# Designs tried in a protein design run: peptides against a protein of PDB entry 2YKT. Part 215

Target 1, 231 residues: chain A of PDB entry 2YKT
Amino acid sequence: SRSEEMHRLTENVYKTIMEQFNPSLRNFIAMGKNYEKALAGVTYAAKGYFDALVKMGELASESQGSKELGDVLFQMAEVHRQIQNQLEEMLKSFHNELLTQLEQKVELDSRYLSAALKKYQTEQRSKGDALDKCQAELKKLRKKSQGSKNPQKYSDKELQYIDAISNKQGELENYVSDGYKTALTEERRRFCFLVEKQCAVAKNSAAYHSKGKELLAQKLPLWQQACADPS

## One batch from the design tools (peptide; made by RFdiffusion4, then SolubleMPNN)

Design b2_p27_6_s3 (from b2_p27_6, 9 letters changed)
Fold by OpenDDE base, seed 3:
Structure b2_p27_6_s3 (fold): chain B 231 residues (1-231), chain A 27 residues (1-27)
Amino acid sequence: as target 1 above (231 residues)
Amino acid sequence: DEKLEEKRREFAKAAGLSEEEFKTLFS
């Protein structure tokens, strides 16, 4: 029946969220944590590299013929420090605004969706069983009426059962329809949340890249000229 | 919207979620 098909579709939506979306989201969070760790590793490694660059700048500053190049090397290290600070801010936002929030939600959602599906199934079954019972009673009544010397005695009850069946059928169809809409809305909300959080990540990333580009664009021409004009 | 919120609260109750957990899930 139409209601049975829609019921199956509804169940499949919930199952897809629980069995496909949420596990995939957990994996996404795990991959995000790995990415964060790798970027933190880059930060640490970069610090060592640019600290060593500062040391080279110190040596240049002590030389007779390369003193001005010392300042250039110091500036390079300083610009890197500023870029790195922006990266750290981005990583904090990545952790707090994306990973932590997704992790909290996905754990709760497993319990929520399981209960939601069970409740839907229970109510759907209850309505279905009530309908089936009413249909069975009507069938019994009709059998009694056919065997009776006075079938008109049962006419009012037959009409009552017919009306009850019609009403229960309508209620079941409406319930399943609403259930399906609800399930789809729940699915969409989860994807939308992911998109929104990823947009925040993208904005933070853009800010990081923009700041780095601006700082380097400002200084790079100066650095490129340093060797052409010895002191 | 109101009907959906009501259903969500009912499901959350069935799941044994606290009000805080519910807010976390649907914030």
Scores: peptide ipSAE 0.495, ipTM 0.932, DockQ to the pose 0.984
Fold by OpenDDE base, seed 1:
Structure b2_p27_6_s3 (fold): chain B 231 residues (1-231), chain A 27 residues (1-27)
Amino acid sequence: as target 1 above (231 residues)
Amino acid sequence: DEKLEEKRREFAKAAGLSEEEFKTLFS
């Protein structure tokens, strides 16, 4: 029946979230944590590299003929520091605005969705059973009427069951339909949340890239010319 | 959607979620 099909669809939505989406989300979070760790590692490694560059700058500053190149090397390190600061901000956002929030939600969501599905199933079954009961009673009544010498005495009761069946069928269909809409909304919300949080991260990432591009674009010509300039 | 919110609260209650957990889930 239409209601049965819609019921199956509803259950499948919840099951898909629980059995596909949430596990995938957990994996996504795990991969995100790995990515974060790797980026932190890059930051650390970069610090060492540019600290070493600063030492080279110090040596240049102490030299007789390369003093100005010391400033260039210091500037290179400073620009890197600024870029790394921006990266750290991005990472904080990545951690706090995406990973942590998703991690908190995904664990709660398993319980929530299980309960939601169960409640839906229970109510759907209850309505279905009530409908089936009325249908069965009507069938019994009709059989009784067919075997009776006075079938007219059952006519009013038959009409009552027909009306009850119609009403219960409508209620069931409406409930299942509403359940399906609810389930789809629940699914969409979870995807939307992921998209929104990823957008926030993307904004911060864009800021990181923009700042880096800007700083390097500004300074690179100066640095490139440094060796051509008189000492 | 008030109806949806009501359903969510009912489901959350059925799940044994606290108010804080509910807020966390639907923040």
Scores: peptide ipSAE 0.498, ipTM 0.933, DockQ to the pose 0.962; fails the geometry check
Fold by OpenDDE base, seed 5:
Structure b2_p27_6_s3 (fold): chain B 231 residues (1-231), chain A 27 residues (1-27)
Amino acid sequence: as target 1 above (231 residues)
Amino acid sequence: DEKLEEKRREFAKAAGLSEEEFKTLFS
């Protein structure tokens, strides 16, 4: 029946979220944590490299013939510091706005969806059983009427059951239809949340890359010329 | 959608979620 098919579709939406989306989201979070850790490792290693570059700049500044190159090396390290600060801001947002929020939601969502599906199934079954009961009673009444000497005695009761069946069928269809719409809305909300949070990450990442590009573009010509003009 | 919110609250109650957990889930 139409209601049975829609019921199956509704259950499949919830099952897809629970069995495919949420596990995949957990994996996404795990991969995000790994990515964060790797970036932290890169930034730490980079700090060591540029700290060593500063030391080379100090030595240049102490020389008689390379003093101006000391300033260049310090500028290189300073630009790195500014880029690193921007990266750290991006990483904070990545952690706090994406990973933490997704982790909190996915944990709660497992419980929520299980209860939601169970409640829907219970109510759907209850309405279905009530409909089946009315249909069975009508069938019994019709059999009784066929064997009766006065079939007209049962006419009013037959009409009452027909009306009850029609109403219960409509209620069941409406309930299942509403359930399906709800399930699809719940699924879409979860994807939309992921998209929105990833957009925020992308925006922060773009800011990091833009800042780095701007700083390097400004300074690189100066640095490239530094050795052409000996002091 | 008030109807959707009502359903969500009912499901959350059935799941044993606190009000804070509910807000977290649907924030």
Scores: peptide ipSAE 0.497, ipTM 0.933, DockQ to the pose 0.979; fails the geometry check
Fold by OpenDDE base, seed 2:
Structure b2_p27_6_s3 (fold): chain B 231 residues (1-231), chain A 27 residues (1-27)
Amino acid sequence: as target 1 above (231 residues)
Amino acid sequence: DEKLEEKRREFAKAAGLSEEEFKTLFS
């Protein structure tokens, strides 16, 4: 029946969220944490490299003929520090705005969806059973009427069961239909949340890249000319 | 929207979620 098919569809939506989306989201969070750790590792390694560059700048500053190049090397290290600070801000956003929030939601959602599906199934079954019972009673009544010497005695009861069946069938169909719409809305909300949070991360990432580009674009021409100018 | 919110609250209650947890889930 239409109601049965829609019921199956509704259950499948909840099952898809529970068995496909949420596990995949947990994996996404795990991969995000791994990515964050790797970027933090890059940051640490870069610090060591540019600290060593500062040391080279110190040596240049102590020289008689290369003093100005010391300043250039210091500027290079400083620009890197600023870029790195921007990266750290991006990583904080990545952690706090995406990973943490997703982790909190996915854990709660497992419990929520299990209960939601169970409640839906229970209510759907209850309505279905009530309908089946009325149909069975009507069938019994009709059998009694066919064997009776006075079939008219059962006419009013037959009409009552027919009306009850119609009402219960309509109620079941509406309930399942609403259930399906609700399930689809819940699924969409979860994807939308992911998209929205990823957009926030993307904006912060763009800010990091832009800042780095701006800083380097400003200074690089000066650094390139440093060796051409004889002191 | 109101009907959906009501269903969400009912399901959340069935799941044993607190109001804070509900807000977190549907923020």
Scores: peptide ipSAE 0.499, ipTM 0.933, DockQ to the pose 0.980

Design b2_p27_6_s4 (from b2_p27_6, 8 letters changed)
Fold by OpenDDE base, seed 2:
Structure b2_p27_6_s4 (fold): chain B 231 residues (1-231), chain A 27 residues (1-27)
Amino acid sequence: as target 1 above (231 residues)
Amino acid sequence: SAKLEEKRREWAKAAGLSEEEYETLFS
């Protein structure tokens, strides 16, 4: 029946969220944490490299013929420090605005969806059983009427069951239809949340890249000329 | 919709979620 098909579709939406989306989201969070750790590792490694560059700048500053190049090397290290600060800000946002929030939601959602599906199933079954019961009673009544010497005695009761069946069928169809729409809305909300949070991350990432580009673009021409200028 | 919100609250209650947990889930 139409209601049975729609019921299956509704259950499948909830099952897809529970069995596909949420596990995939947990994996996404795990991969995000790995990515964050790797980027933090880059930051740490970069610090060591540019600290070493500062040391080279110190040596240049102590030289008689390369003193100005010391300043250049210091500037290079400083610009890098600023870029790394922007990266750290991006990572903080990535952690706090995406990963943490998703992690909190996904665990709660597993419990929520299980209860939601169970409630839907219970109520759907209850309505279905009530319909089946009325149909069975009508069938019994018709059998009694056919064997009776006075079939008209059962006519009013037959009409009552027909009306009850019609009403219960309509209620079941509406309930399942609403259930399906609700399930699809719940699914969409979860994807939308992911998209929205990823957009925030993307904005922060763009800011990091822009800042880095700007800082380097400002200084790089000066650094490139440093060796061409005779001291 | 108000109807959807009501359903969500009912299901959240059935799941044993606190109000804070509900707000976290649906924020």
Scores: peptide ipSAE 0.460, ipTM 0.917, DockQ to the pose 0.954
Fold by OpenDDE base, seed 1:
Structure b2_p27_6_s4 (fold): chain B 231 residues (1-231), chain A 27 residues (1-27)
Amino acid sequence: as target 1 above (231 residues)
Amino acid sequence: SAKLEEKRREWAKAAGLSEEEYETLFS
């Protein structure tokens, strides 16, 4: 029936969230943590490299013939420091605004959705059973009427059951329809949340890339001329 | 919708979520 099909669809939405989305989200969080760790590793490694560059700059500054190049090397290291600071800000946002929030929600959501599905199932079954009961009673009444010498005695009661069945059928269909819409809304909310949080990450990432681009674009010409046109 | 919010609160309660946990889930 229409209601049965829609019921199945409704259950499938909840099951998909619980059995597919949430596990995938947990994996996403785990991959995010790995990514964060790797970026932290890059940060640490880069610091070592540019600290070494600073030492080279110090040596240049102490030289007689390459003193001006010391400033260039220091500037290179400083620009990197600024870029790195922006990266660290991005990472903090990535951790606090995306990973932590998702981690907090995903476990709670499993419990929540289980309860939501069970409640829906219980109420749907209750309405379905009530409908089935009325249908069964009507069938029983019709059999009784058919065997009766006075079938007209049951006519009013038959009409009452027919009306009750129609009403209960409508109620069931409406309930299942509403349930399906609710389930889809619940699903969409979770995807939307992910999108929104990822947008925040993207914004911070864009700021990081922009800052790096700007700083390097500004300084690179100066650095490039340092050897060709010594001061 | 207000109706959905009411349902959510009811389901959350049925799930044994605290108010804080509910707010965390739906923040």
Scores: peptide ipSAE 0.456, ipTM 0.915, DockQ to the pose 0.928; fails the geometry check
Fold by OpenDDE base, seed 5:
Structure b2_p27_6_s4 (fold): chain B 231 residues (1-231), chain A 27 residues (1-27)
Amino acid sequence: as target 1 above (231 residues)
Amino acid sequence: SAKLEEKRREWAKAAGLSEEEYETLFS
């Protein structure tokens, strides 16, 4: 029946969220944590490299013939520090606004969706059983009427059961239809949340890359010319 | 939808979620 087909579709939406989306989201969070850890590692390694560059700048500043190159090396390290600060801000946002929130939601969602599906199934079955009962009672009444010497005695009751069946069928169809719309809305909300949070990450990443590009574009020509005029 | 919110709260209660957990899930 139409109601049975729509019921199966509704269950499949919830099952897809629980069995496909949520496990994939957990994996996404895990991969995000790995990515965060790798970026933190890059940050630490870069600090060591540029600290060593500062040391080379100090040596240049102590020389008689290379003092101006000391300033260039210090500027290179300072630009790196500014770029690194932007990266750290991006990483904090990535952790606090994306990973933490997704982790909290995915754990709660497993419990929520299980209860939601169970409740939907219970109510759908209850309405279906009530419809089946009315149909069975009408069938019994018609059998009694066919064997009776006075079939007109059962006419009013037959009409009542026909009306009850029609009403219960309509209620079941409406309930399943609303259930399907609700399930699709629940699915879409989860994808939308992921998209919105990823957009925030993308904005923060864009700010980091833009700042780095601007700083390097400003300074790099000056640094490239530093060796042209020996003192 | 007010009807959807009511259903969500009912399902959250059936799942044993606190009000704080519900707000976390649907923030």
Scores: peptide ipSAE 0.459, ipTM 0.917, DockQ to the pose 0.952; fails the geometry check
Fold by OpenDDE base, seed 3:
Structure b2_p27_6_s4 (fold): chain B 231 residues (1-231), chain A 27 residues (1-27)
Amino acid sequence: as target 1 above (231 residues)
Amino acid sequence: SAKLEEKRREWAKAAGLSEEEYETLFS
């Protein structure tokens, strides 16, 4: 029936969230944690590299013929420090605003959706069973009427059952239809939340890249000419 | 909608979620 098909569709939406979306989201969070760890590793390794660059700058500053190149090397290290500070800020936001929030939600959502689906199924079944019972009673009444010497005795009760069946059928269809709309809304909300959080990540990433671009664009011409100038 | 919010609260209660857990889930 139409109501049965829509019921199946509704259940499939909840099952898709529970069995496909949420597991995939857990994997997404895990991959995010791996990405965060790798970027933290880059930050740590970069610190060692640019600390060593500062040491080279110190040696240049102590030389007779390369003193000005020491300042260049120090500036390179300083610009890197500023870029890394922006990266660290981005990583903090990535962790706190994306990963932690998604992790908290996905764990709770498994329990929530299981209960939501079960409740929907229970109520749908209850309405369906009530309809079936009413249909069965009407059928019994009609059989009694056909075997009776006075079938008119049952006419009013037959009309009452017909009306009750019509009303219960309408209620069931409306309930299932509303259930389907609700399920789709629940699914959309989860995707929207992911999109919104990823937009925040993109914004923070853009700020990091912009800051790096600006700092390097300002200084790079100065660094490039340093070796052409006599000491 | 108000109707959807009511359903969510009812389902959350059925799931045994606290009010804090509900707010976390739907914040």
Scores: peptide ipSAE 0.460, ipTM 0.917, DockQ to the pose 0.951; fails the geometry check

Design b2_p27_7_s1 (from b2_p27_7, 11 letters changed)
Fold by OpenDDE base, seed 2:
Structure b2_p27_7_s1 (fold): chain B 231 residues (1-231), chain A 27 residues (1-27)
Amino acid sequence: as target 1 above (231 residues)
Amino acid sequence: SKEEEELLAELEKEIEELKAELEKIEE
């Protein structure tokens, strides 16, 4: 029946969220944590490299003929420090605004969806059983009427059951239809949340890249001239 | 049935509590 098909669709939406979306989201969070760790590792490794560059700058500053190049090397290291600071801010946002929130939500959401599905199933079954009962009673009444010497005495009761069946059928269809719409809305809400949080991450990432580009664009011409300008 | 009604009431309570917790995280 239409209601049965819609019921299956509704259950499938909940099952898809619970069995596909949420596990995939957990994996997404795990991959995000790995990515964060790797970026932190890059930051650490870069620090070592540019600290070594500072050492080269110190040597230049101590020289008689290359003193000004020491300042250039220091500036290079400083610009890197500023870029890394921006990266750290991005990572902080990535962790706090995306990963932590998703991690907290995914477990609660699993419980929520389980309860929501169970509620829907319970109410759907209750309405279905009530309908089936009325249908069964009508069938029994009709059988009794056919065997009766006075079938007219059952006519009013038959009409009552027909009306009850019609009403219960309509209620069941509406309930299942609304349930399906609700389930789809729940699914969409979860994807929207992910998109919105990822947009925030993207904005922070863009800020990091922009800052780096700006700093390097400002200083690179000066550094390129350093060897050409005898002091 | 009475049992179904009780179950539904419990589920509704749980759903509302979980919604509240989820909303708090989204703030």
Scores: peptide ipSAE 0.330, ipTM 0.894, DockQ to the pose 0.834
Fold by OpenDDE base, seed 3:
Structure b2_p27_7_s1 (fold): chain B 231 residues (1-231), chain A 27 residues (1-27)
Amino acid sequence: as target 1 above (231 residues)
Amino acid sequence: SKEEEELLAELEKEIEELKAELEKIEE
């Protein structure tokens, strides 16, 4: 029946969220944590590299013919420090605004969806059972009427059952239809939340890249000409 | 049934509580 099909669709939406979306989201969070860790590792490794560059700058500053190149090397290290600070800020935001929130939400959401599905199933079943009961009673009444010497005695009651069945059928259909719409809305809301959080990540990432680009664009021409200028 | 009504009431309560907690995270 139409109602049965719609019911199956509704349940499938909830199941898809619970069995596909939420596990995938947990994996997404895990991958995010790995990515964060890797970026932190890059930060640490870069520090060592640019600290070594500073050492080279110190040596240049001590030389007779390469003093100005020492300043260039120091500037390169300083620009890196500033870029790195921006990266750290981005990572903090990535952790606090995305990963932590998603992690907290996904566990609660599993419980929420389980309860929501169970409620829907319980109410759907209740309405279905009530309909079935009414249909069964009508069938019994009709059998009784067929065996009676006075069938007209049951005519009013038969009409009452027919009306009740029609009303209950309509209520069930509406309930299942609304349930399906609700389920789809729940699914969409979760994807929208993910999109919104990723937009925040994108904004932070853009800020990081812009800052780096600006700093390097300002200094790179100076660094490129440094070797062409005699000491 | 009475038992079903009680179950629904419990589920509704749980849903509302969880929804409230979820909303706090989303803020």
Scores: peptide ipSAE 0.328, ipTM 0.892, DockQ to the pose 0.837
Fold by OpenDDE base, seed 5:
Structure b2_p27_7_s1 (fold): chain B 231 residues (1-231), chain A 27 residues (1-27)
Amino acid sequence: as target 1 above (231 residues)
Amino acid sequence: SKEEEELLAELEKEIEELKAELEKIEE
């Protein structure tokens, strides 16, 4: 029946979220944590490299013929520090606003979806059983009427059951239809949340890259000329 | 049935509590 088909579709939406989306989201969070850890590792390694560059700048500053190149090397390290600070801010946002929120949400969402599906199934079954009961009673009444010497006695009751069946069928169809719309909305909401959070990450990432590009574009011409213009 | 009504009431309560918690995370 139409209601049975729509019921199956509704259950399949919930099952898809629970069995496909949520596990995939858990994996996404895990991969995000790995990515964060790798970036933290890069940050630490880069610090060591540029700290060593500062040491080279100190040596240049102590020299008689390369003193001005010391300032250049210090500027290179300082620009790196500023870029790195921007990266750290991005990583904090990535952790606190994306990973933590998604992790908390996915845990609670599993329980929520389980309860929501169970509620839907219980109410759908209740309405279905009530319809089946009414149909069975009509069938019994019709059998009784066929065996009766006065079938007209049961005509009013038959009409009442027909009306009741029609109403219950309509209610069941509406309930299942609304359930399906609700399930699709729940699915879309979860994807939208992911998209919105990724937009925030993208904005923070863009700010990091923009700052780095601006700082390097400003200083790089100066650094490139440093050896051509001996003091 | 009475049992089914009780189950539905419990599920509704749980759903509302979980919704409230989820909304707090989304703030």
Scores: peptide ipSAE 0.331, ipTM 0.894, DockQ to the pose 0.843
Fold by OpenDDE base, seed 4:
Structure b2_p27_7_s1 (fold): chain B 231 residues (1-231), chain A 27 residues (1-27)
Amino acid sequence: as target 1 above (231 residues)
Amino acid sequence: SKEEEELLAELEKEIEELKAELEKIEE
């Protein structure tokens, strides 16, 4: 029946969210944590490299013939420090605003969806069983009327069951239809949330990249000419 | 049935509590 098909579709939406979306989201969070860890590792390794560069700058500053190159090396390290500060800010936002929130939400959402599906199933079954019961009672009434010497005695009750069946069938169809719309809305809301959070990540990433580009573009010409005029 | 009504009431309560918690995270 149409209602049975719609019911199956509704259940499938919930099952897809619970069995496909949420596990995939958990994996997404795990991959995000791995990415964060890798970037933190890059930051740490870069610090060691540029600290060593500062040491080279110190040696240049102590030299008699390369003092001005010491300042260049210090500027290179300082620009790197500023770029890394922007990266750290991005990573903090990435962790606090995306990963932590998603991790908390996905756990609660599993419970929510389980309860929501269970509620829908319980109400759908209750309405279906009530309909089946009315249909069965009508069938029994008709059999009783057929065997009776006074069938007219049952006519009003038969009409009442027919009306009840019609109303219950309509109610079931509407309930299942609304359930399907609700399920689709729940699915869409989760994807929208992910998109919105990724937009925030993109904005933070853009700020990091822009700052780095600006700093390097400003200083690189100066650094490139530093060796052209020996002091 | 009374049992179904009780179950539904419990589920509704749980759903509302979980919604409230989820909304706090989304803020």
Scores: peptide ipSAE 0.331, ipTM 0.893, DockQ to the pose 0.823

